# Peptides against a protein of PDB entry 6B9H: the designs that were tried, part 38

Target 1, 151 residues: chain A of PDB entry 6B9H
Amino acid sequence: AELCESLLTWIQTFNVDAPCQTVEDLTNGVVMAQVLQKIDPAYFDENWLNRIKTEVGDNWRLKISNLKKILKGILDYNHEILGQQINDFTLPDVNLIGEHSDAAELGRMLQLILGCAVNCEQKQEYIQAIMMMEESVQHVVMTAIQELMSK

## One batch from the design tools (peptide; aimed at target 1 I127 M142 I145)

Design b2_p25_6_s3 (made by RFdiffusion4, then SolubleMPNN; from b2_p25_6, 12 letters changed)
Fold by OpenDDE base, seed 1:
Structure b2_p25_6_s3 (fold): chain B 151 residues (1-151), chain A 25 residues (1-25)
Amino acid sequence: as target 1 above (151 residues)
Amino acid sequence: SQEEETQEIIQKIQKAIEERRKLRE
């Protein structure tokens, strides 16, 4: 999926500790959790991150469990910190991500994380980073941002 | 407003794209 491919490239700019080269690398949620901590370490603190299981392997049930926690964290962050600025009318299906590595649904999850980045306290830093990305990626990111923040 | 902020973000990114295009011409 184009959305997932572009946002995977975007996620890679965070240089997290966990492997993040492929779609499969993201399905356990560890990369996403580490990215969220970078976005807002005061909210997604070490205690929050420690709730995400790191040794998951191919256990799709554990993947889904992690992804549900991450999705909840994003939604809570949106409500409590961002003031519900992102539109979550269409939530990603974390079951499809965890069990089937569904790229389209993963793209939707990464889009929510993008929403956190461009609405957080350090939003200008992340916007500047996006401005330095390849044009095709920028186009996808622009569309994704507009979709999230449109009323 | 949120709409204005969204447009500002998009405009910044779009401007960067246009500037790169101009440099390639």
Scores: peptide ipSAE 0.169, ipTM 0.720, DockQ to the pose 0.927
OpenDDE base, seeds 2, 3, 4, 5: peptide ipSAE 0.127, 0.156, 0.139, 0.154; ipTM 0.695, 0.715, 0.707, 0.715

Design b2_p25_6_s4 (made by RFdiffusion4, then SolubleMPNN; from b2_p25_6, 9 letters changed)
Fold by OpenDDE base, seed 2:
Structure b2_p25_6_s4 (fold): chain B 151 residues (1-151), chain A 25 residues (1-25)
Amino acid sequence: as target 1 above (151 residues)
Amino acid sequence: SQEEETQRIIDEIEEAIKERRELEE
């Protein structure tokens, strides 16, 4: 999916420790958790990160478990810190991500993380980083942000 | 230009973020 591919490129700019080259690399949630910690380390602290299992392999049940925790974290962060600024009328299906590596649903998950970045304390830093992205990728990212803010 | 269009989108997003924050305060 175009959304997932563009947001994967965006995720790679965070330079996290976990491998993040392919869609499959993101399905266990470890990269996403590390990105969230970079976005707000006070909220997504080490205790929160330790709840995400890092040795998952191909176990799709463990992937889904991680993804559910991450989605909950995003939604709680949006409610408690960001003040419900992200449009959540269409939530990602984490079961499809974990079990089938569904790129469309993964794109929706990454879109929520994008919403966290552009609404957090360091939002200007992340917006400026998006301004430096390749034009075609930038277009998809900006469109995704507009969709989140369209309330 | 493409740069002008991109900047317009960014400005629109920043304005939307600001407006939503003001409504929720």
Scores: peptide ipSAE 0.084, ipTM 0.649, DockQ to the pose 0.072
OpenDDE base, seeds 1, 3, 4, 5: peptide ipSAE 0.066, 0.072, 0.051, 0.065; ipTM 0.612, 0.621, 0.596, 0.620

Design b2_p25_7 (made by RFdiffusion4)
Pose (drawn by RFdiffusion4):
Structure b2_p25_7 (pose): chain A 151 residues (1-151), chain P 25 residues (1-25)
Amino acid sequence: as target 1 above (151 residues)
Amino acid sequence: ETEELLEEFFEHVEESEEEREEEEE
């Protein structure tokens, strides 16, 4: 905890098309997919993004379907591009995110996305950008990175 | 490269925290 909201501030720095003001705004997976495309458009390309349904509303089943696709993409990226540098022992429970808007599980998904950003080809720029954020957010990001980089 | 970037970032966060603790004292 104290992970979800700090990482929400970090997500907001991407200024993606979908709304990203609340925890609920993240539960359908669209913001997360758009952020992944910004992190690595060569991998999270248009063909990949097309698989993420927009206009989900309160349909938690579709939220889960989207989130499973996002998590599948993150794990594949970790394996195929990042050489398993992101710790994936504990997977976020995407069913709880969809059924209960579980912010803690959402925080874990956002931690995996942060992991992508700090290990991608543009990691220097993403780290430099974090260093401009509020200190409270930087400290939580530091803890999150320590966890996700450890073995 | 990733380790070097993260070491710089961790040092920056830790030094800022230590300076804030000293100002509070």

Design b2_p25_7_s1 (made by RFdiffusion4, then SolubleMPNN; from b2_p25_7, 11 letters changed)
Fold by OpenDDE base, seed 5:
Structure b2_p25_7_s1 (fold): chain B 151 residues (1-151), chain A 25 residues (1-25)
Amino acid sequence: as target 1 above (151 residues)
Amino acid sequence: DTEALIAEFEEKVKEAEEKRKELEE
């Protein structure tokens, strides 16, 4: 999906330790967890990160378990830290991500992470980074941001 | 354009923050 492709490019700007070159690389949640830790290491601390299983291979059940933890973390972060600034919309189906590598659902998950970045304490730095992205990718990312904040 | 979209986003974020503060009072 277009959203997933653009947000994958955005995710790559974080330069995390885990491989993040393909959609499949994101399905186990490890990259997502590392990105969230970069966004807010006080909230997504080492103890939180250690709850995410690494090296799950093709075990989609373990992928789903990780993704559920990440989704919960994002939702809790929105409530506890961000004051629910992100508008409610359809949540990603983590089962489809883990079991089928569904790009559309993955895009929605990455959009939630985008919401964390552009609403966190360092929001201006992340917005500025987005402004430096290639135009076509930037357009999709900015549209996704608008959707997150639209009433 | 992108700049206009960013400005719109920033305004919405500001509104959300103000609303949050109101709810916490």
Scores: peptide ipSAE 0.045, ipTM 0.589, DockQ to the pose 0.032
OpenDDE base, seeds 1, 2, 3, 4: peptide ipSAE 0.031, 0.041, 0.031, 0.033; ipTM 0.555, 0.582, 0.556, 0.569

Design b2_p25_7_s2 (made by RFdiffusion4, then SolubleMPNN; from b2_p25_7, 10 letters changed)
Fold by OpenDDE base, seed 5:
Structure b2_p25_7_s2 (fold): chain B 151 residues (1-151), chain A 25 residues (1-25)
Amino acid sequence: as target 1 above (151 residues)
Amino acid sequence: MTEELIKEFEEFVKKKEEERKLEEE
């Protein structure tokens, strides 16, 4: 999906340790967890990160387990830290991401992480970085932010 | 993105931040 591809490009700007070249690389949640730690290392600390299994291979059950933990972390972060600023009326289906590498649902998951970045303490730095991205990607990302923050 | 679209986005973000501040009062 267009959203997923653009947000993959955005995710790559974080330069995390885990491989993040393809959509498939994101399905185990390891990249997502490392990105969240960069967004707010005080909240997504080492204890939180240690709950995410790093060597899952193609085991979709382990992928789903990781993704559920990450989704919970995002929702808790939104409630406890961000003050519920992200519209989460439509949550991603992590089962479809883990089992089928569903790009549309993965896009929704990455969109939630985008919401964390543009609402966190360092929100201005992330917003400015987005505004410097390639135009076609920038348009999709900005539209995704507007969707999250609109009532 | 064109300067006009960037400005519209910045205004949108600013508006949302202001609304959030008002809700916290």
Scores: peptide ipSAE 0.046, ipTM 0.591, DockQ to the pose 0.039
OpenDDE base, seeds 1, 2, 3, 4: peptide ipSAE 0.043, 0.041, 0.043, 0.039; ipTM 0.571, 0.583, 0.582, 0.577; seed 1 fails the geometry check

Design b2_p25_7_s3 (made by RFdiffusion4, then SolubleMPNN; from b2_p25_7, 13 letters changed)
Fold by OpenDDE base, seed 1:
Structure b2_p25_7_s3 (fold): chain B 151 residues (1-151), chain A 25 residues (1-25)
Amino acid sequence: as target 1 above (151 residues)
Amino acid sequence: STQELIEEFEQFVRDREEERRKLLE
């Protein structure tokens, strides 16, 4: 999926510790959790991050468990910190991500993380960083932001 | 505001696309 590919490129700019080269690398949620911690370390603190299991291997049940925790964290963050500025009209199916590495649903998940970045305290820095990305990626990311903020 | 930042971002992208179009003509 084009959305997933562009957002994977965006995720890679965070330079987290976990491997993040492929779609499958993201399916266990570890990269996503580390990115969220960078976005808002006060909310997604070390205690929160420690709830995400890092050694899940190919166990899709454990992947789904991590992804559910992350999705809950994002939704809670939107409610408690961002004041529901992000539209959650289309929630990702974390079961499809964990069990089948579904790129389309993963794209939706990454889009929610994008929403956190462009609405957090450091929103200006993240938007400026996006403005320095390759133009084709910028277009997809911008469209994703528009969808979150206006749909 | 977030909306203002998004608008600035959108304008930036539009400007880049327009420049690219002109270069291809």
Scores: peptide ipSAE 0.068, ipTM 0.625, DockQ to the pose 0.884
OpenDDE base, seeds 2, 3, 4, 5: peptide ipSAE 0.038, 0.030, 0.042, 0.041; ipTM 0.577, 0.554, 0.586, 0.558

Design b2_p25_7_s4 (made by RFdiffusion4, then SolubleMPNN; from b2_p25_7, 15 letters changed)
Fold by OpenDDE base, seed 4:
Structure b2_p25_7_s4 (fold): chain B 151 residues (1-151), chain A 25 residues (1-25)
Amino acid sequence: as target 1 above (151 residues)
Amino acid sequence: DTEKLIAEFQAYVEQKKAEKEKLLE
Protein backbone atom coordinates (compact mmCIF):
# COMPACT_ATOMS: atom_id res chain seq x y z
CA ALA B 1 0.00 0.00 0.00
CA GLU B 2 2.75 2.42 0.92
CA LEU B 3 4.71 1.50 -2.18
CA CYS B 4 1.67 1.89 -4.40
CA GLU B 5 0.70 5.22 -2.87
CA SER B 6 4.16 6.68 -3.26
CA LEU B 7 4.55 5.41 -6.80
CA LEU B 8 1.13 6.78 -7.68
CA THR B 9 2.42 10.16 -6.57
CA TRP B 10 5.48 9.61 -8.73
CA ILE B 11 3.35 8.59 -11.72
CA GLN B 12 1.35 11.79 -11.35
CA THR B 13 4.48 13.84 -12.04
CA PHE B 14 4.36 12.67 -15.66
CA ASN B 15 1.16 14.65 -16.29
CA VAL B 16 -0.24 12.16 -18.77
CA ASP B 17 -3.56 12.70 -20.49
CA ALA B 18 -5.36 9.83 -18.80
CA PRO B 19 -6.83 10.28 -15.32
CA CYS B 20 -4.35 9.18 -12.67
CA GLN B 21 -5.68 10.36 -9.32
CA THR B 22 -6.55 7.01 -7.75
CA VAL B 23 -5.31 3.46 -7.63
CA GLU B 24 -8.36 2.47 -9.63
CA ASP B 25 -7.34 4.89 -12.38
CA LEU B 26 -4.17 2.86 -12.92
CA THR B 27 -5.76 -0.57 -13.10
CA ASN B 28 -6.64 -0.40 -16.79
CA GLY B 29 -3.03 0.23 -17.76
CA VAL B 30 -3.69 3.31 -19.87
CA VAL B 31 -1.77 5.65 -17.57
CA MET B 32 1.08 3.16 -17.38
CA ALA B 33 1.26 2.92 -21.15
CA GLN B 34 1.31 6.69 -21.54
CA VAL B 35 4.04 6.98 -18.92
CA LEU B 36 6.14 4.36 -20.68
CA GLN B 37 5.76 6.25 -23.94
CA LYS B 38 7.09 9.36 -22.24
CA ILE B 39 10.02 7.38 -20.86
CA ASP B 40 11.02 6.04 -24.27
CA PRO B 41 8.83 7.11 -27.18
CA ALA B 42 11.06 5.37 -29.71
CA TYR B 43 10.46 1.99 -28.10
CA PHE B 44 6.99 2.52 -26.72
CA ASP B 45 5.83 4.17 -29.91
CA GLU B 46 2.37 4.86 -31.25
CA ASN B 47 2.10 1.39 -32.71
CA TRP B 48 2.80 -0.10 -29.31
CA LEU B 49 0.48 2.31 -27.54
CA ASN B 50 -2.34 1.56 -29.96
CA ARG B 51 -2.38 -2.02 -28.72
CA ILE B 52 -3.63 -0.77 -25.36
CA LYS B 53 -7.41 -0.48 -25.19
CA THR B 54 -8.37 2.92 -23.85
CA GLU B 55 -12.08 2.45 -23.23
CA VAL B 56 -12.28 -0.55 -20.94
CA GLY B 57 -14.57 0.78 -18.24
CA ASP B 58 -14.92 -1.76 -15.47
CA ASN B 59 -14.17 -4.73 -17.71
CA TRP B 60 -11.50 -6.48 -15.69
CA ARG B 61 -10.72 -8.88 -18.51
CA LEU B 62 -9.78 -5.99 -20.75
CA LYS B 63 -7.78 -4.47 -17.92
CA ILE B 64 -5.83 -7.69 -17.51
CA SER B 65 -5.25 -7.88 -21.25
CA ASN B 66 -3.80 -4.37 -21.22
CA LEU B 67 -1.69 -5.08 -18.16
CA LYS B 68 -0.25 -8.22 -19.71
CA LYS B 69 0.80 -6.25 -22.77
CA ILE B 70 2.36 -3.58 -20.60
CA LEU B 71 4.22 -6.11 -18.48
CA LYS B 72 5.54 -7.79 -21.60
CA GLY B 73 6.62 -4.43 -22.94
CA ILE B 74 8.50 -3.64 -19.75
CA LEU B 75 10.24 -7.00 -19.69
CA ASP B 76 11.16 -6.73 -23.36
CA TYR B 77 12.43 -3.21 -22.78
CA ASN B 78 14.60 -4.43 -19.91
CA HIS B 79 16.06 -7.14 -22.08
CA GLU B 80 16.41 -5.34 -25.40
CA ILE B 81 17.23 -1.79 -24.34
CA LEU B 82 18.30 -1.71 -20.70
CA GLY B 83 20.45 -4.83 -20.85
CA GLN B 84 18.81 -6.47 -17.84
CA GLN B 85 19.96 -3.80 -15.42
CA ILE B 86 16.84 -4.30 -13.35
CA ASN B 87 17.11 -7.17 -10.92
CA ASP B 88 14.87 -10.15 -11.47
CA PHE B 89 12.22 -10.41 -8.81
CA THR B 90 8.68 -11.65 -8.36
CA LEU B 91 6.58 -10.36 -11.22
CA PRO B 92 3.36 -8.54 -10.44
CA ASP B 93 0.16 -10.53 -10.69
CA VAL B 94 -1.75 -8.57 -13.28
CA ASN B 95 -4.85 -10.64 -12.65
CA LEU B 96 -5.07 -9.30 -9.12
CA ILE B 97 -4.53 -5.77 -10.39
CA GLY B 98 -7.18 -5.95 -13.07
CA GLU B 99 -9.82 -7.86 -11.20
CA HIS B 100 -9.31 -6.67 -7.63
CA SER B 101 -7.29 -3.45 -7.89
CA ASP B 102 -4.69 -5.07 -5.65
CA ALA B 103 -2.48 -2.24 -4.44
CA ALA B 104 0.48 -4.43 -3.55
CA GLU B 105 0.65 -5.97 -7.00
CA LEU B 106 0.04 -2.60 -8.61
CA GLY B 107 2.96 -1.29 -6.61
CA ARG B 108 5.17 -3.98 -8.10
CA MET B 109 4.05 -3.04 -11.59
CA LEU B 110 4.75 0.64 -10.99
CA GLN B 111 8.12 -0.31 -9.54
CA LEU B 112 9.03 -1.94 -12.84
CA ILE B 113 8.08 1.27 -14.63
CA LEU B 114 10.22 3.14 -12.14
CA GLY B 115 13.06 0.85 -13.11
CA CYS B 116 12.59 1.81 -16.73
CA ALA B 117 12.72 5.50 -15.89
CA VAL B 118 15.89 5.34 -13.80
CA ASN B 119 17.71 3.27 -16.42
CA CYS B 120 16.53 4.99 -19.61
CA GLU B 121 18.35 7.61 -21.64
CA GLN B 122 16.82 10.37 -19.54
CA LYS B 123 17.62 8.63 -16.25
CA GLN B 124 19.36 11.64 -14.73
CA GLU B 125 16.34 13.85 -15.24
CA TYR B 126 14.05 11.31 -13.64
CA ILE B 127 16.41 10.81 -10.72
CA GLN B 128 16.59 14.55 -10.16
CA ALA B 129 12.81 14.78 -10.20
CA ILE B 130 12.60 12.03 -7.60
CA MET B 131 15.13 13.80 -5.42
CA MET B 132 12.82 16.82 -5.35
CA MET B 133 9.80 14.87 -4.13
CA GLU B 134 8.39 15.08 -0.62
CA GLU B 135 10.71 13.27 1.76
CA SER B 136 8.42 10.46 2.85
CA VAL B 137 7.45 9.68 -0.73
CA GLN B 138 11.03 10.03 -1.89
CA HIS B 139 12.20 7.52 0.68
CA VAL B 140 9.78 4.88 -0.53
CA VAL B 141 10.62 5.52 -4.18
CA MET B 142 14.35 5.42 -3.55
CA THR B 143 14.02 2.22 -1.56
CA ALA B 144 12.09 0.72 -4.45
CA ILE B 145 14.88 1.69 -6.83
CA GLN B 146 17.48 0.15 -4.55
CA GLU B 147 15.56 -3.09 -4.55
CA LEU B 148 15.65 -3.13 -8.34
CA MET B 149 19.32 -2.25 -8.60
CA SER B 150 20.97 -3.99 -5.64
CA LYS B 151 21.03 -7.63 -6.66
CA ASP A 1 18.31 8.60 6.44
CA THR A 2 17.50 10.13 3.07
CA GLU A 3 21.01 11.31 2.38
CA LYS A 4 22.42 7.86 2.96
CA LEU A 5 19.74 6.31 0.81
CA ILE A 6 20.50 8.69 -2.04
CA ALA A 7 24.19 7.92 -1.78
CA GLU A 8 23.55 4.20 -1.86
CA PHE A 9 21.25 4.61 -4.82
CA GLN A 10 23.87 6.54 -6.75
CA ALA A 11 26.41 3.87 -5.99
CA TYR A 12 24.13 1.17 -7.34
CA VAL A 13 23.40 3.17 -10.48
CA GLU A 14 27.08 3.68 -11.16
CA GLN A 15 27.83 0.05 -10.47
CA LYS A 16 25.20 -1.14 -12.90
CA LYS A 17 26.34 1.33 -15.53
CA ALA A 18 29.90 0.13 -15.15
CA GLU A 19 28.83 -3.48 -15.49
CA LYS A 20 26.91 -2.72 -18.65
CA GLU A 21 29.81 -0.84 -20.16
CA LYS A 22 32.16 -3.66 -19.31
CA LEU A 23 29.94 -6.11 -21.14
CA LEU A 24 30.17 -3.95 -24.25
CA GLU A 25 33.98 -4.06 -24.30
Scores: peptide ipSAE 0.096, ipTM 0.649, DockQ to the pose 0.035
OpenDDE base, seeds 1, 2, 3, 5: peptide ipSAE 0.045, 0.042, 0.040, 0.051; ipTM 0.579, 0.600, 0.587, 0.605

Design b2_p25_8 (made by RFdiffusion4)
Pose (drawn by RFdiffusion4):
Structure b2_p25_8 (pose): chain A 151 residues (1-151), chain P 25 residues (1-25)
Amino acid sequence: as target 1 above (151 residues)
Amino acid sequence: SFEEFLESLPPELQEFFEHVMEMSE
C-alpha cells in the first residue's frame, strides 16, 4: 500500500487519451494499455492495442478480459525484451481488480508497468522524469523499483 | 545487502536511489 496512488500520479504524467483521475478509471485496462504503448511503441503497437476493448463501463467481465491481455503483454515483454529483469513471482490478481476495484492489486499491476518503463530503451528519460516528481512519490517509486528489480 | 543491491543496478537507477537518499537526509 501507498503504491497504488503514488503510481497513479506517475501514470498521470503520460497524459494518455483515456481518463486517469481515479482508481476506478484504471480498472478497465485502457489507460494501462495506452501507457504501455507510450513506453515501447515498437512492442505494444497498434495491433496489440486494438485487442483492448474501449467503452467497457461497469462490465467487470470485460475489464478482466482486458486486464488479462495487458498482464499477458507485460509478462511477454519481460521475457522477450527485458530478459526477465522484472520480478514476477507474485502476479497481480486481475479478477480482484475487475470484481472489487482492488487498489492493492492495481498497485501491483502499475508496479509491473513501472518496471517496464525503468528497463526499456528509454529508461534513462523515464528515470529522469521521476526525479522531477514530488519527493513523496519518488520515495514510493524507489521502494517499488527495489522490489521489482530484486531477485 | 542493500549496498550490494544498489551496486547491481544500472547507473541511472543508482543515481536515482542516491538522489532519493540524499533528499531524505

Design b2_p25_8_s1 (made by RFdiffusion4, then SolubleMPNN; from b2_p25_8, 9 letters changed)
Fold by OpenDDE base, seed 2:
Structure b2_p25_8_s1 (fold): chain B 151 residues (1-151), chain A 25 residues (1-25)
Amino acid sequence: as target 1 above (151 residues)
Amino acid sequence: SEEEFYNSLPPELQEFFDYVREKLK
């Protein structure tokens, strides 16, 4: 859960509108979708964001539906924009995230978003922001980046 | 600081940062 905890802290630096204080807050995908829009608003535009259902409550089926859309968006972004720079050999299990709030799988999901940030057009700004975080968080984040970028 | 963080990293992560810095040029 160290990966998830550190990346939750990283996600909080985006200051999105949706609540993002706990692991449970991330399970509906709304925070992740808003973060992706901040990373690349031209690709993850309003039309894309509007496909993510808000106000899902504890409905794990709706959570999974959102998470599947987000995962697809990330993978498409990697293919179409990033040029396959991130490693998606092991994909997160969105069913475990939505139904059971699985922190390990959520961590893998956030890791993919991290990959988008450190490879996007504004990569320098995101890397610099990571360098300003607590050292313990930095170590986890950089390990996650290394795993994604190593082939 | 960034430099302090870099110096605290194990060799493999230092190499990674070198790689990333090169890509950012």
Scores: peptide ipSAE 0.323, ipTM 0.785, DockQ to the pose 0.074
OpenDDE base, seeds 1, 3, 4, 5: peptide ipSAE 0.103, 0.138, 0.107, 0.109; ipTM 0.670, 0.698, 0.684, 0.656

Design b2_p25_8_s2 (made by RFdiffusion4, then SolubleMPNN; from b2_p25_8, 8 letters changed)
Fold by OpenDDE base, seed 2:
Structure b2_p25_8_s2 (fold): chain B 151 residues (1-151), chain A 25 residues (1-25)
Amino acid sequence: as target 1 above (151 residues)
Amino acid sequence: SYEEFLASLPEELQKFFEHVRKKQE
């Protein structure tokens, strides 16, 4: 999906330690967890990050477990820190992400992370970074922000 | 809301969002 592809490109700008070249690289949640830690290391601290299993391999059950923890973390962060500024009415299906590498649902997950970035304390910094992205990717990302904040 | 979100941003960034909005119309 175009959303997933563009947000993958966006995720890559974080330069996390975990491999993040392909959609499959994101399905275990490790990259997403590391990105969230960069967004707010005080909230997504080492104790939180350590709950995400890194050696998952192809175990889709472990992937889903990680993804559920990440989704919960995002929702809790939105409620506790961001004041529920993003629309989380339509949640990603983490089962489809973990078991089938569903790009559309992964896109939704990454969109929630985008919501964290553009509403966090350093939101201006992240928005400015988006302004430096390639135009086609930028358009998708900005549209995704509008969707999150307008509903 | 989206309007409150935009209002919380510097004018430069608000203009950027407006530009993108117009482009997608």
Scores: peptide ipSAE 0.428, ipTM 0.873, DockQ to the pose 0.288
OpenDDE base, seeds 1, 3, 4, 5: peptide ipSAE 0.428, 0.426, 0.417, 0.424; ipTM 0.874, 0.873, 0.868, 0.872

Design b2_p25_8_s3 (made by RFdiffusion4, then SolubleMPNN; from b2_p25_8, 7 letters changed)
Fold by OpenDDE base, seed 2:
Structure b2_p25_8_s3 (fold): chain B 151 residues (1-151), chain A 25 residues (1-25)
Amino acid sequence: as target 1 above (151 residues)
Amino acid sequence: SFEEFLNSLPPELQEFFKSVLEKQK
């Protein structure tokens, strides 16, 4: 999916410790959790991160468990910190992500993380980082932001 | 809304958004 591919490129700019080269690399949620911690380490602190299992392997049930925790974290962050700026009418299906590596649903998940970045305290810095991305990727990412902020 | 989001950004970033979103792939 175009959205997933562009947002994967965006996720890679965070330079997290976990591998993040493929869609499959993102399905266990570890990369997502580490990205969220970079976005707001006070909210997504070490205690929160420790709830995400890092040694998941190919266990799709554990992947789904992690993804559910991450999705909850994103939604709680949006409500408690961001002031409910993200449109969450259509939530990603984390079961499809964990069990089938569904790129479309993963794209929706990454889009929510994008929403956290562009609405957090350091939103200007994250937007400026997007300005340095390849133009075609910028278009997809910015369109995704527009979709999140539009009701 | 997206407009409110844009208005929360510096003018140069607003113009960046407009320029990117107006382009067709």
Scores: peptide ipSAE 0.528, ipTM 0.908, DockQ to the pose 0.261
OpenDDE base, seeds 1, 3, 4, 5: peptide ipSAE 0.527, 0.510, 0.523, 0.524; ipTM 0.908, 0.904, 0.905, 0.906; seed 4 fails the geometry check

Design b2_p25_8_s4 (made by RFdiffusion4, then SolubleMPNN; from b2_p25_8, 8 letters changed)
Fold by OpenDDE base, seed 3:
Structure b2_p25_8_s4 (fold): chain B 151 residues (1-151), chain A 25 residues (1-25)
Amino acid sequence: as target 1 above (151 residues)
Amino acid sequence: SEEEFINSLPPELQEFFEAVKKKLE
């Protein structure tokens, strides 16, 4: 899906330690967890990150377990820190992400992370980074932001 | 809301988002 591909490109700008070149690379949640830690290391601290298993291989059950933790973290962050700034009415199906590498659902997951970035303390920096992205990717990302903020 | 979010940003970023909104509409 275009949303997933564009947000993958966006995710790559974080330069996390975990491989993040393909959709499949994101399905275990490790990249997403590391990105969230960069967004707000005080909230997504080392203790939180350590709950995400890094050596999952192709085990879809472990992927789903990680993704559930990440989704919970995002939702809790939205409620506790961001004050419910984003629309989380339609949540991603982490089962489809973990078991089938569903790009559409992964896109929704990454969109939630985008919501964290554009509402966090360093929102200006992340928005400025988006301003520097290639136009087609920027368009998708901005559309995704608008969707998140529309309630 | 989106508008409230945009209005909370520095003027330079507001101008950017307004331009993007116009492009997306």
Scores: peptide ipSAE 0.085, ipTM 0.680, DockQ to the pose 0.244
OpenDDE base, seeds 1, 2, 4, 5: peptide ipSAE 0.081, 0.058, 0.077, 0.065; ipTM 0.681, 0.647, 0.661, 0.656

## One batch from the design tools (peptide; aimed at target 1 Q138 H139 I145)

Design b2_p26_1 (made by RFdiffusion4)
Pose (drawn by RFdiffusion4):
Structure b2_p26_1 (pose): chain A 151 residues (1-151), chain P 26 residues (1-26)
Amino acid sequence: as target 1 above (151 residues)
Amino acid sequence: LHPVLEQFLEEQQESLEEEEEEEEEE
């Protein structure tokens, strides 16, 4: 805890098309998919993004379907591009995110996305950008990075 | 780790330690 909201502020720095003001705005997976495309457009390309349904509303089943695709993409990216540098022992429970808007599980998903950003080809720029954020957010990001980079 | 990340992690850890010392002194 104290992970989800700090990482929401970090997500907001991407200024993606979909709304990203609340925890609920993240539960359908669209903001997360758009952020991943910004992190690595060569991997999270348009063909990949097209699989993520927009205009989900309150349909938690579709939220879960989208989130499973997102998580599948993150895990594949970790394996194929990042050499398993992101710790994936504990997977976020995407069913709880969709069924209960569970912020803690959402925080875990956002931590995996942060892991992608700090390990991608543009990691220098993403780290430099974090260093300009509020100190409270930087501290939480620090803790999140320590966890996701450890073995 | 990437050098910029190492610097960032060191600086954030040091700032937290200084804040804990200031709270103990109060």

Design b2_p26_1_s1 (made by RFdiffusion4, then SolubleMPNN; from b2_p26_1, 14 letters changed)
Fold by OpenDDE base, seed 5:
Structure b2_p26_1_s1 (fold): chain B 151 residues (1-151), chain A 26 residues (1-26)
Amino acid sequence: as target 1 above (151 residues)
Amino acid sequence: MDPLLEEFLKKMQEKKEEEKKKLELE
């Protein structure tokens, strides 16, 4: 999916420790968790990150477990820290991500993380970084932000 | 919403609409 591909490119700008070259690399949630920690290390601290299992391999059940924890973290962060500034009425299906590597649903998950980045304390840095991205990728990312902020 | 983000989004939306209209006229 175009959304997933562009947001994967965006995710790669975080330079996390976990491999993040392919869609499959994102399905276990480890990259997402590390990105969230960079976005707000006070909220997504080491204790939170340690709840995400590493070395999951191809175990889709463990992937789904990780993804559920991450989704909960995002939603809690949105409520407790961001003050519900993003619209999350359409949540990603983490089962499809974990079991089938569904790119469309993965795109929605990454979109929620994008919402965290552009609303967090370091929002200015992340917004400026997006403004410097390649035009075709930037277009997709901007559209994704617009969708999150619209009523 | 962050004012810089809001301005950025508006600018991008305007550009998108202008490009769409240009293509429709061609």
Scores: peptide ipSAE 0.254, ipTM 0.694, DockQ to the pose 0.585
OpenDDE base, seeds 1, 2, 3, 4: peptide ipSAE 0.241, 0.246, 0.114, 0.174; ipTM 0.684, 0.691, 0.580, 0.562

Design b2_p26_1_s2 (made by RFdiffusion4, then SolubleMPNN; from b2_p26_1, 15 letters changed)
Fold by OpenDDE base, seed 1:
Structure b2_p26_1_s2 (fold): chain B 151 residues (1-151), chain A 26 residues (1-26)
Amino acid sequence: as target 1 above (151 residues)
Amino acid sequence: MDPLLQEFLEKMKKKKEEEEKLLEEL
């Protein structure tokens, strides 16, 4: 999926500790959790991050468990901190991500994280970083943001 | 919406429209 590919490129700019070279690298949620911590370390603090299991291997049940926690965290963040500015009508199917590495659904998940970045306290830094990315990636990111902020 | 975000979205939208216009002229 084009959305997933572009957002994977965006995710890689965070330079987190966990490997994030492939779509499958993201399916256990560890990278996503570390990215969220960078976005807002006060909310996604170390205690929150420690709830995400790091040694899940190929166990899709554990992947789904992590992904559900992350999705809940994002939704709670939207409600409690961002004031419900992100459109969450089309929630990602974390079951498809965990069990089948579904790129389309993973793209939706990364899109929600993008929404957190462009609405957080440090949103200007993330927006500026996006503006410096390759043009083709910028276009996809723009479209993704527009979808999140529209009704 | 943050003004910088709005500016970014508008700029990118404009660039896309210009690109599409150029392609239509070819």
Scores: peptide ipSAE 0.270, ipTM 0.724, DockQ to the pose 0.793
OpenDDE base, seeds 2, 3, 4, 5: peptide ipSAE 0.100, 0.054, 0.077, 0.094; ipTM 0.599, 0.569, 0.595, 0.607

Design b2_p26_1_s3 (made by RFdiffusion4, then SolubleMPNN; from b2_p26_1, 15 letters changed)
Fold by OpenDDE base, seed 1:
Structure b2_p26_1_s3 (fold): chain B 151 residues (1-151), chain A 26 residues (1-26)
Amino acid sequence: as target 1 above (151 residues)
Amino acid sequence: MDPLLQEFLEKMKKQQEEEKELLEEL
């Protein structure tokens, strides 16, 4: 999926500790959790991050468990901190991500994280970083943001 | 919507339109 590919490129700019070269690298949620911590370390603190299991291997059940925690964190963050700025009527299917590495659904998940970045306290830094990305990626990211903020 | 985010979206939309117009002229 084009959305997933572009957002994977965006995710890679965070330079987290966990491997994030492929779509499958993201399916256990560890990269996503580390990215969220960078976005807002006060909310996604070390205690929150420690709830995400790091050694899940290929166990899709454990992947789904992590992804559900992350999705809950994003939704709670949107409600409690961002004031419901993100349109979340189309939630990703974390079961498809964990069990089948579904790129389309993973793209939706990364899109929600993008929403957190462009609405957080440090939104200026993330918006400016997006403006410096390759043009083709910028286009996809912009479209993704517009979809999140539209009604 | 945050003004900074709105400005970003407007700038990007403008750039895309300019690119489209350029391509149509070719």
Scores: peptide ipSAE 0.115, ipTM 0.639, DockQ to the pose 0.619
OpenDDE base, seeds 2, 3, 4, 5: peptide ipSAE 0.111, 0.083, 0.068, 0.035; ipTM 0.637, 0.577, 0.573, 0.560

Design b2_p26_1_s4 (made by RFdiffusion4, then SolubleMPNN; from b2_p26_1, 15 letters changed)
Fold by OpenDDE base, seed 1:
Structure b2_p26_1_s4 (fold): chain B 151 residues (1-151), chain A 26 residues (1-26)
Amino acid sequence: as target 1 above (151 residues)
Amino acid sequence: MDPLLQQFLQQQQQAKELQEQLEELL
């Protein structure tokens, strides 16, 4: 999916420790969790990150477990820190991500993380970084932001 | 909304509209 591919490129700019070259690399949630910690290390602290299991391999049940924790973290962050600034009308199906590596649903998950980045304390830095991205990727990212910020 | 984000969204919308206008002329 175009959304997933562009947001994967965006995710790669965070330079996290976990591999993040392919869609499959993101399905266990480890990359996403590390990205969230970079976005807000006070909220997504080491204790939170340690709840995300590493070395899950191809175990889709463990992937889904991680993804559910991440989704909950994002939703809680929206409520507790961001004041419900992003639109969560369409939530990703984490079962499809974990079990089938569904790129469309993964794109929706990454979009929620994008919402965290552009609304967090360091939003200026992330917005500036997006403005420097390749134009085609920038277009998709912008559309994704607009969807999140719309009523 | 953050002013920088607002500006960014506006710039991208303007770019999109310009592109659409150019495509219409072709």
Scores: peptide ipSAE 0.060, ipTM 0.604, DockQ to the pose 0.679
OpenDDE base, seeds 2, 3, 4, 5: peptide ipSAE 0.030, 0.020, 0.031, 0.025; ipTM 0.541, 0.534, 0.531, 0.518

